# Ledger of designs, part 15: peptides against a protein of PDB entry 6GMG

Target 1, 331 residues: chain A of PDB entry 6GMG
Amino acid sequence: DSDDRVTPPAEPLDRMPDPYRPSYGRAETVVNNYIRKWQQVYSHRDGRKQQMTEEQREWLSYGCVGVTWVNSGQYPTNRLAFASFDEDRFKNELKNGRPRSGETRAEFEGRVAKESFDEEKGFQRAREVASVMNRALENAHDESAYLDNLKKELANGNDALRNEDARSPFYSALRNTPSFKERNGGNHDPSRMKAVIYSKHFWSGQDRSSSADKRKYGDPDAFRPAPGTGLVDMSRDRNIPRSPTSPGEGFVNFDYGWFGAQTEADADKTVWTHGNHYHAPNGSLGAMHVYESKFRNWSEGYSDFDRGAYVITFIPKSWNTAPDKVKQGWP

## One batch from the design tools (peptide)

Design b1_p10_2_s4 (made by RFdiffusion4, then SolubleMPNN; from b1_p10_2, 7 letters changed)
Fold by OpenDDE base, seed 1:
Structure b1_p10_2_s4 (fold): chain B 331 residues (1-331), chain A 10 residues (1-10)
Amino acid sequence: as target 1 above (331 residues)
Amino acid sequence: DILQRPVFEP
């Protein structure tokens, strides 16, 4: 029950974390200990450590989305999302492949669609775009200058994003970022902001007007990236979980992973921070745990989800929630 | 619902 959610207590600013423990190739700890690590490593504003505020602790308590929330400074809107889909592979497998033993046609099509997404290429596209945006931000002191720089960068790279409408989430994302407008944030100065990345796993079969098979096994046509840009229309994502395929089966509504602005070129070496569920220390779910996973562990996902998106947002450069290097675990 | 349901651990 969502009513069991509790805000973790404050941790002293000088409290050092207890060691993380390994869990299936990832580092894992309880949420209170993550707060300790966060205060030591990620809390810095203008180079000074900060105690995680009650508001931030409340955001964090929501689970995996809370990790992204506290580090990005806003609840995820998921408007600027990227993915990669291999249309040729999809068509070929549907034409030449066949359902496995006991697999329905709908299950086969859903599985083939899921397998036609390339998480690494999707992530790489988001990083590419974030890099372009960061170059456009670098010396822009107003939004007009930022947009002009962005257009020039896209033209130089012959990027299809240059053809997006001015009202597109791609061009409006900065102005729609609360921290950009804050005096102690961007203060309306693009050069004080940087692009950051998080990922969302979710279910494609969310249309309640569609067939039960699509809700159980996925909608092969849903949430595909646009050719050329890689943009995914996330407007139909309403956090509806996969429908059960057998009695007693249940699925999770979503999973969020925080990447930030790591500069590690090898995707497999990047670290993704996420949570298991909302914090309910006195409830049936128990205390929230935080995981720091390598890309392989993150991108693998779960059977609960058949889509992954990589989303760009912005934070002030004065925040240290998205450092160039992230160390897995503690110490 | 903005609350995460429990994620199944591998």
Scores: peptide ipSAE 0.059, ipTM 0.794, DockQ to the pose 0.332
Fold by OpenDDE base, seed 4:
Structure b1_p10_2_s4 (fold): chain B 331 residues (1-331), chain A 10 residues (1-10)
Amino acid sequence: as target 1 above (331 residues)
Amino acid sequence: DILQRPVFEP
């Protein structure tokens, strides 16, 4: 019951976190303790620690999306999303593969489609694009200069994104970022902003007009990246969970993981921060827990989801919610 | 519904 959601109480600014607990290669803690860590490590604005505001605590209480929300400064719009799909692998497996024992044709096709996505390549594409954007931002003091720089960088790399429409999510993302326009944020100065990354896991079979099989086992044709650019059209993602395959079965609507702007070159060593569910300490779900997972743990996902996207947004450089290095747990 | 439903963690 969504009515059980509670906003975590304020934590004193100087309160130190309790140690995190290991959880199958992850670091795990209750949401209240994450707030303590966040205030010590990630809360800085212009080098000054800040207490997490009531508004930020309310955002955080929504679960995994809350972690991304509080660190990015806005509810995820998911407009600038990237993935990698191996079309040749997909076609080959459909042609030469066969359903497992007891597996329906629809289930087989859904599984093969899921397995044809490469999470590591999708993440790498997002990092590549974020790097290009950051170079374009570095010395640009107005949006026009940023866009000119961006086009030049893309041309130098022979990147297909250079052919996107000026109104596309790719070119409009910065101007549509609230913190870019804020006086204490970017103040309309691109050089004060940096690109950051988060990831979303979700279900492909969300079309209510499609077959029941697609809703149960996935839509093999849905949410594929465009060739050359890697862009995913997320407009049809309405947070609809997978349909039950048996009586009493239920699936999660989505999962969000925060990466930020880590500089670790080895993808396997990057840290992803996410939550398990909305905060309901007095309800059946219990208190929200926050996890800091390595890429392997994050990218593995759950059977609830058959798609992963890596999304780019922007935050002010004066925020410390996306540091170069992220350490798992506490201390 | 923008609330996250529970994710199973072993």
Scores: peptide ipSAE 0.068, ipTM 0.803, DockQ to the pose 0.324
Fold by OpenDDE base, seed 3:
Structure b1_p10_2_s4 (fold): chain B 331 residues (1-331), chain A 10 residues (1-10)
Amino acid sequence: as target 1 above (331 residues)
Amino acid sequence: DILQRPVFEP
């Protein structure tokens, strides 16, 4: 429901942002001020600042997903997603652990499953794969060359992704990226593109044919990464929120965080940009706020979600929406 | 705490 959604007004290209304010270890600002920062820092095409277009402002107005949308250039498809799941921990805790006082069996199993995911390892896997892809892209001037390079890189690393089907999201992701085909984007030249990362938080219990308990407390078997590859089948993610466990309770459908292509090796020092909700300055939700969070703050998530995936997509190298260094807040 | 609110559902 976005009936109250409003597209933020244009900001003058040379308008500098107001200072961000600290908020629970994050840097926070209103969406209009983020647009100002975006124009100064991230808007560059071929080295020149750009005013955020009406279309881009409209994308941004959709909330957390809008931040990823405006920076990636397309609405997230989430097809190339990675995570890390500790199967041994999960099995061991189910076998030897017990529900907490007042915790149902279903709640216990859902919690144990959630806790068996490792956000840091999932993020690192995505970064590893993105690095491989970037090496495959750098000297490839057509898709065939890119795919050949990718296969060679994977073989050299003995990576299980080398066994993926040619039609898999892993191999088809580049060709399915609109900006790759654009004249002012990749222009069908892989070497003009780079891999970028964003993250999605969502609820595992989305199967309407499953038990109510799974919808309330999570589906322990859903959205696990494939062994070896770390790939998560996101086909069943329909943006369905967690079911309420008490009267009046409601949960958010998803959260998106933009990482881009930061080169900071320490995961804890990486910055993730996300929004709180769609922009509704005249509605009950109010104006959209944008947060720049360190990995700890991002990966913590909310009780609304029991899954986190780290997704790879591509943008033209001529864009500056994914710089190697991101500074938190302003100034 | 920072609370996430409803966002766009495609």
Scores: peptide ipSAE 0.112, ipTM 0.779, DockQ to the pose 0.146
Fold by OpenDDE base, seed 5:
Structure b1_p10_2_s4 (fold): chain B 331 residues (1-331), chain A 10 residues (1-10)
Amino acid sequence: as target 1 above (331 residues)
Amino acid sequence: DILQRPVFEP
């Protein structure tokens, strides 16, 4: 029950974390200990450590989304999302493939669609776009200069994003970022901001007016990236979980993973930070745990989800929530 | 609902 959510208590600023423990190739710790690590490593504003505020601790208590929330500074809107979908693979598999033994046609189509997404290519697309944006942010002291730089960069790379509408999430993302407008943030100066990345796993079959089969086994046509740009329309994502296929079965509504702005070129070596559920230390769920996973562990996802998106947002350069290098675990 | 329900580990 959501009513048993508890905000983790404050941790002294000088308290060092306890060691993380390995868990299935990940580093794992309880949320209270993550707060300690966060204060030592990620809390810095203008080079000074900060105690995680009560508001930030409350955000964090919401689970995996809370990890992204505290590090990005806002609740995820997921507007600037990227993915990679192999249309030819999808069509060919539907045409030439066949359902597994006991698999219905709907299950088969849903599975084939899921498998036609390439998480690594989706991630790389987001990183590519983030790099373009970061170059456009450089030395741009107003939004107009940023947008001009962005268009020039896209033109030079012959990127289809150059054809997006001015009101698209791609061009409007910066101006719609609260920290961009804050005096102690960007102060309306693009050159004070940097692009960062997080990922969301979710269910495609969220349309309540669709067939029960789509809700149970996935909607093969939902949440596909636009050709050329890789942009995913996330407007129909309402955090609706997969429908149960058997009595008593239940699925998770979503999963979020924080990447930030790591410069590691090898995707497999990148670290993704996420939580297991909302914090309920006195409830049946128990305390929230935080995981630092390599990309392989993150991108694998769960059967609860058949879509993955890689989302770009912005944070002030003065924040240290998205460092160039992320060390897995503690120490 | 913006709360994360339990994620099951493989």
Scores: peptide ipSAE 0.127, ipTM 0.819, DockQ to the pose 0.328

## One batch from the design tools (peptide)

Design b1_p11_1 (made by RFdiffusion4)
Fold by OpenDDE base, seed 3:
Structure b1_p11_1 (fold): chain B 331 residues (1-331), chain A 11 residues (1-11)
Amino acid sequence: as target 1 above (331 residues)
Amino acid sequence: SDPNNFNPTPP
């Protein structure tokens, strides 16, 4: 029903947002009001407020992914993704645990795998890596200098990422960022860029050649982070939703949450911005709503998803879409 | 988020 999607209208640059409303521990508003907030708080280029362009409003209209899209400046590629998986917990639970009453073996294994991921540690790893990258960017005026700095930083920390191939998403992410190459963006100067973070929730059981049980209950072996690095191979994420387990059941393909570059050290106090669905004011889904959730609310996810990845990308420092501090709601 | 979070991929 993508035909029902509508681009939100332009909002006057100086129009102030209406108050957000609380919704189960998060702040909620309609997309038009988020645009107003965005223009007041996040729109700045070189310190000057900007009206959200038609193109940006079009991006935003796609829902949760649209929030990340408009703030990162590009459609998420998800190539530089991190997670944390407790292998010992997984093995021990499979060995010593048993299915719940009425739970199939496949359902049990899928659940155990899901529960073996640690969202907080995954987020922490992404923040750690982003910090390393930001240090590498700071005084690098060409990509070669950035890469050299990055290698040195990783070596100093004895980080396993230092062993990644030069062609890996880890080392190629900056050069593959459109805003890095833009004249009014990075202009090929790494020191004009900063690392930012968003998160994606998705379903592990996407392999159509696998068993139906894996598609219904999850693939315990899919989308695990590599040991040492925490990198998740996202190449097999095709935005395929969980398969129904009962008639009439349906699941959503993904959820995206925007974190940016908040400096709040307490993960529980960080704010994640996301949308409920594409904007369809005249359709069955209705108008798009935007949520600003604390980490607890975001990381809980839904039964639609059994994986959470924390992804690093880059934006120009001249943008204010990733401020040090994010205030939940309005005012 | 809303449980009706359907997000089509842009072409």
Scores: peptide ipSAE 0.033, ipTM 0.739, DockQ to the pose 0.412; fails the geometry check
Fold by OpenDDE base, seed 1:
Structure b1_p11_1 (fold): chain B 331 residues (1-331), chain A 11 residues (1-11)
Amino acid sequence: as target 1 above (331 residues)
Amino acid sequence: SDPNNFNPTPP
């Protein structure tokens, strides 16, 4: 029950974290210990450490989405999302492949669609776009200059994003970022902002008007990226979980992973920070735990989800929630 | 994997 959620208590600013524990190839710790690490490593504003505020601790307490929330400074809107889908693989497997023993046609199609998404290529596309945006931000002191720079960068790369409408989330994302408008944030100066990335795992079969089979096994046609741009229309994502396929089976609604702005070129070496559930130390779920996973651990996902999107948003450069290098665990 | 990965949506 969501009513069991508790805001973690404040941690002294100078308190060092306890060692993290290994968990299935990732580093794991309790939420209070993550707060300690966050204050030492990620809390800096203009180079000065900050104690995590009560508001930030409350955001964090929401679980995996809370990790992205506290580090990005806003609840995820997921409007600027990217993925990669291999249409040829999908068509070929449907034509020449066969359902496994005991697998229904709908289950087969859903599985083939899921397997036709390339998480690494989706992530690389988001990084490519974030890089273009960062170049456009670098010397732009108003939004008009930023947009002009962005158009020029896209033209130079012959990127299909140059054809997006001016009202597209791609062009409106910066102006819709609260921290961009804040006096102690961007102060309406694009050059004070940088692009950051997080990922969301979710279920494709969310259309209540569709067949029960699609809700159970996935909708092969849902949440595909647009050709050329890689943009995913996330407007139909309503945080609806997968429908049970057997009695007693249950699925969760989503998972969020925070990447930020790491510069590591090898995707497999990047670190993704996420939580298991909302903080309920006195409830059935127990205390929230935070995980720092390598890309292979993150991108693998769970059977709960058949889609992964990589989302771009913005934070002030004065924040240290998205450093160039992220170290897994502690010490 | 964590079987308790349930996250509510904020109001």
Scores: peptide ipSAE 0.032, ipTM 0.736, DockQ to the pose 0.396
Fold by OpenDDE base, seed 2:
Structure b1_p11_1 (fold): chain B 331 residues (1-331), chain A 11 residues (1-11)
Amino acid sequence: as target 1 above (331 residues)
Amino acid sequence: SDPNNFNPTPP
């Protein structure tokens, strides 16, 4: 029951966090302790530590999405999303493969589709695009200059994104970022902003007008990236969880992982920050926990989800929520 | 839409 959600209390600005604990190959801590770490490491605005505000703590309390929310400064819109899908693998497996024992055709197709996504390539595409965007931002002092730079960069790389409509999420993402317009943020100056990345795991079978099988086992045709660009149309993602396949079964609606702007070239060494559920210390779910996972742990996902998208948004360079280097755990 | 991660994510 979402009514059990509680905003974590404030933590003193100078309070150091307790050590994180290992959990399934990742670092884990309770949300209050993450707030302590956040204040010490990620809270900086213009180089000065900040206490996490009540509003930010409230955002954080929503769980995995809260981690991305507090670090990106806005609720995820997921409009600029990338993935990688191996169409040839998918077709070949459907043609030459067969359902496992007891597996329905729909279940087989859903599984094959899920397995045809490459999380690492999707992530790399997002990083590539973010890099292009960052170059375009570097010396652009108005949106027009940014867009011109972006188009030039895309042309130089012969990137299919150059053919996107001016109103597409790709070109409109910056102007639609609240922190870009804030006086203490970008102040309408693109050069004060940087591209950042987060990831969302979700269920493909969300179409209520489709078959029950697709809702239970996945929609093989849903949320595929466009060829060339890697863009995923996220418009049909309404946070609808996987349908139960048996009585009493339930699935989570989504998972979010925060990457930010780490410069680590090896994807496997990148750190992803995410939460387990909304904060309900007095409820059945219990206190929210925050995890810092390596890419392998994050990208593995759960049976609740058959899609992973890597999303680009923007934050002010003055924020330290997306540092070049993220250290897993504490200290 | 419900912004909550309303179910615990398995470890």
Scores: peptide ipSAE 0.036, ipTM 0.752, DockQ to the pose 0.149
Fold by OpenDDE base, seed 4:
Structure b1_p11_1 (fold): chain B 331 residues (1-331), chain A 11 residues (1-11)
Amino acid sequence: as target 1 above (331 residues)
Amino acid sequence: SDPNNFNPTPP
């Protein structure tokens, strides 16, 4: 029920943010104050600071997905997603491990599958691919040149992505990005675009035709990355939350974290920006809060989710929503 | 599907 959702009011362009508050190792603030920070730090188009528009504030008001939405310029499609899964670990734990006291077999298998995903390696794969894409974009002035460059880069690295179909999300992602086609965006010039990354946490047990156990404890076989490429088929992700395991229990449908294009080599030092829920200042949920978390805080996730994917999309280089360096909090 | 997340999860 999102009937209580409200669009945050406009903030004056020159209004400075209030200090952020520490919250469990992350920086936290109310959404209105994030808008102030965003206008000072991330709003720039062609080097000029901008007020967050009503449309952008409306996007932001949707919560965690809103943070990614406003910074990427489009609602997440999640088509170009990467993860890392340790098949050997999974098989070994199933064979040699045992359920905990009171844990069902289905719960055990779901947990082991969840723990067999490596968030750091998944993130690293996405960064690797984004780097390849950025090299391919750098001097390409049409899509054909970009695709040729991309194939050459992949061949040089002996990357399995070179074998993907031309219509795959990997090769079609740029042409399907609205900002690529905009005159004040890419203007159909790949060299004006850059690859950026965000992450989605979600539940594996979304198939309504599957067993109740899979919906409650996870589907061990769902949303695994393809070997070699690391690509995750996200077509079956319909934002369905985990099923309750006890009366009165409820779970959140997803979580999104914005990374952008930070150049920090140490994954543990990267900053991820996300929201807690849709903005409902007059409702039971209250005002939306925005968090800036380190990778450890983000990748840990919640019991609501057993999958994490790292997604690549594109934004114009003229936007400052994905700077090389992100600083937590204010000032 | 609802495009927003609903309830906050405790840290």
Scores: peptide ipSAE 0.035, ipTM 0.749, DockQ to the pose 0.144

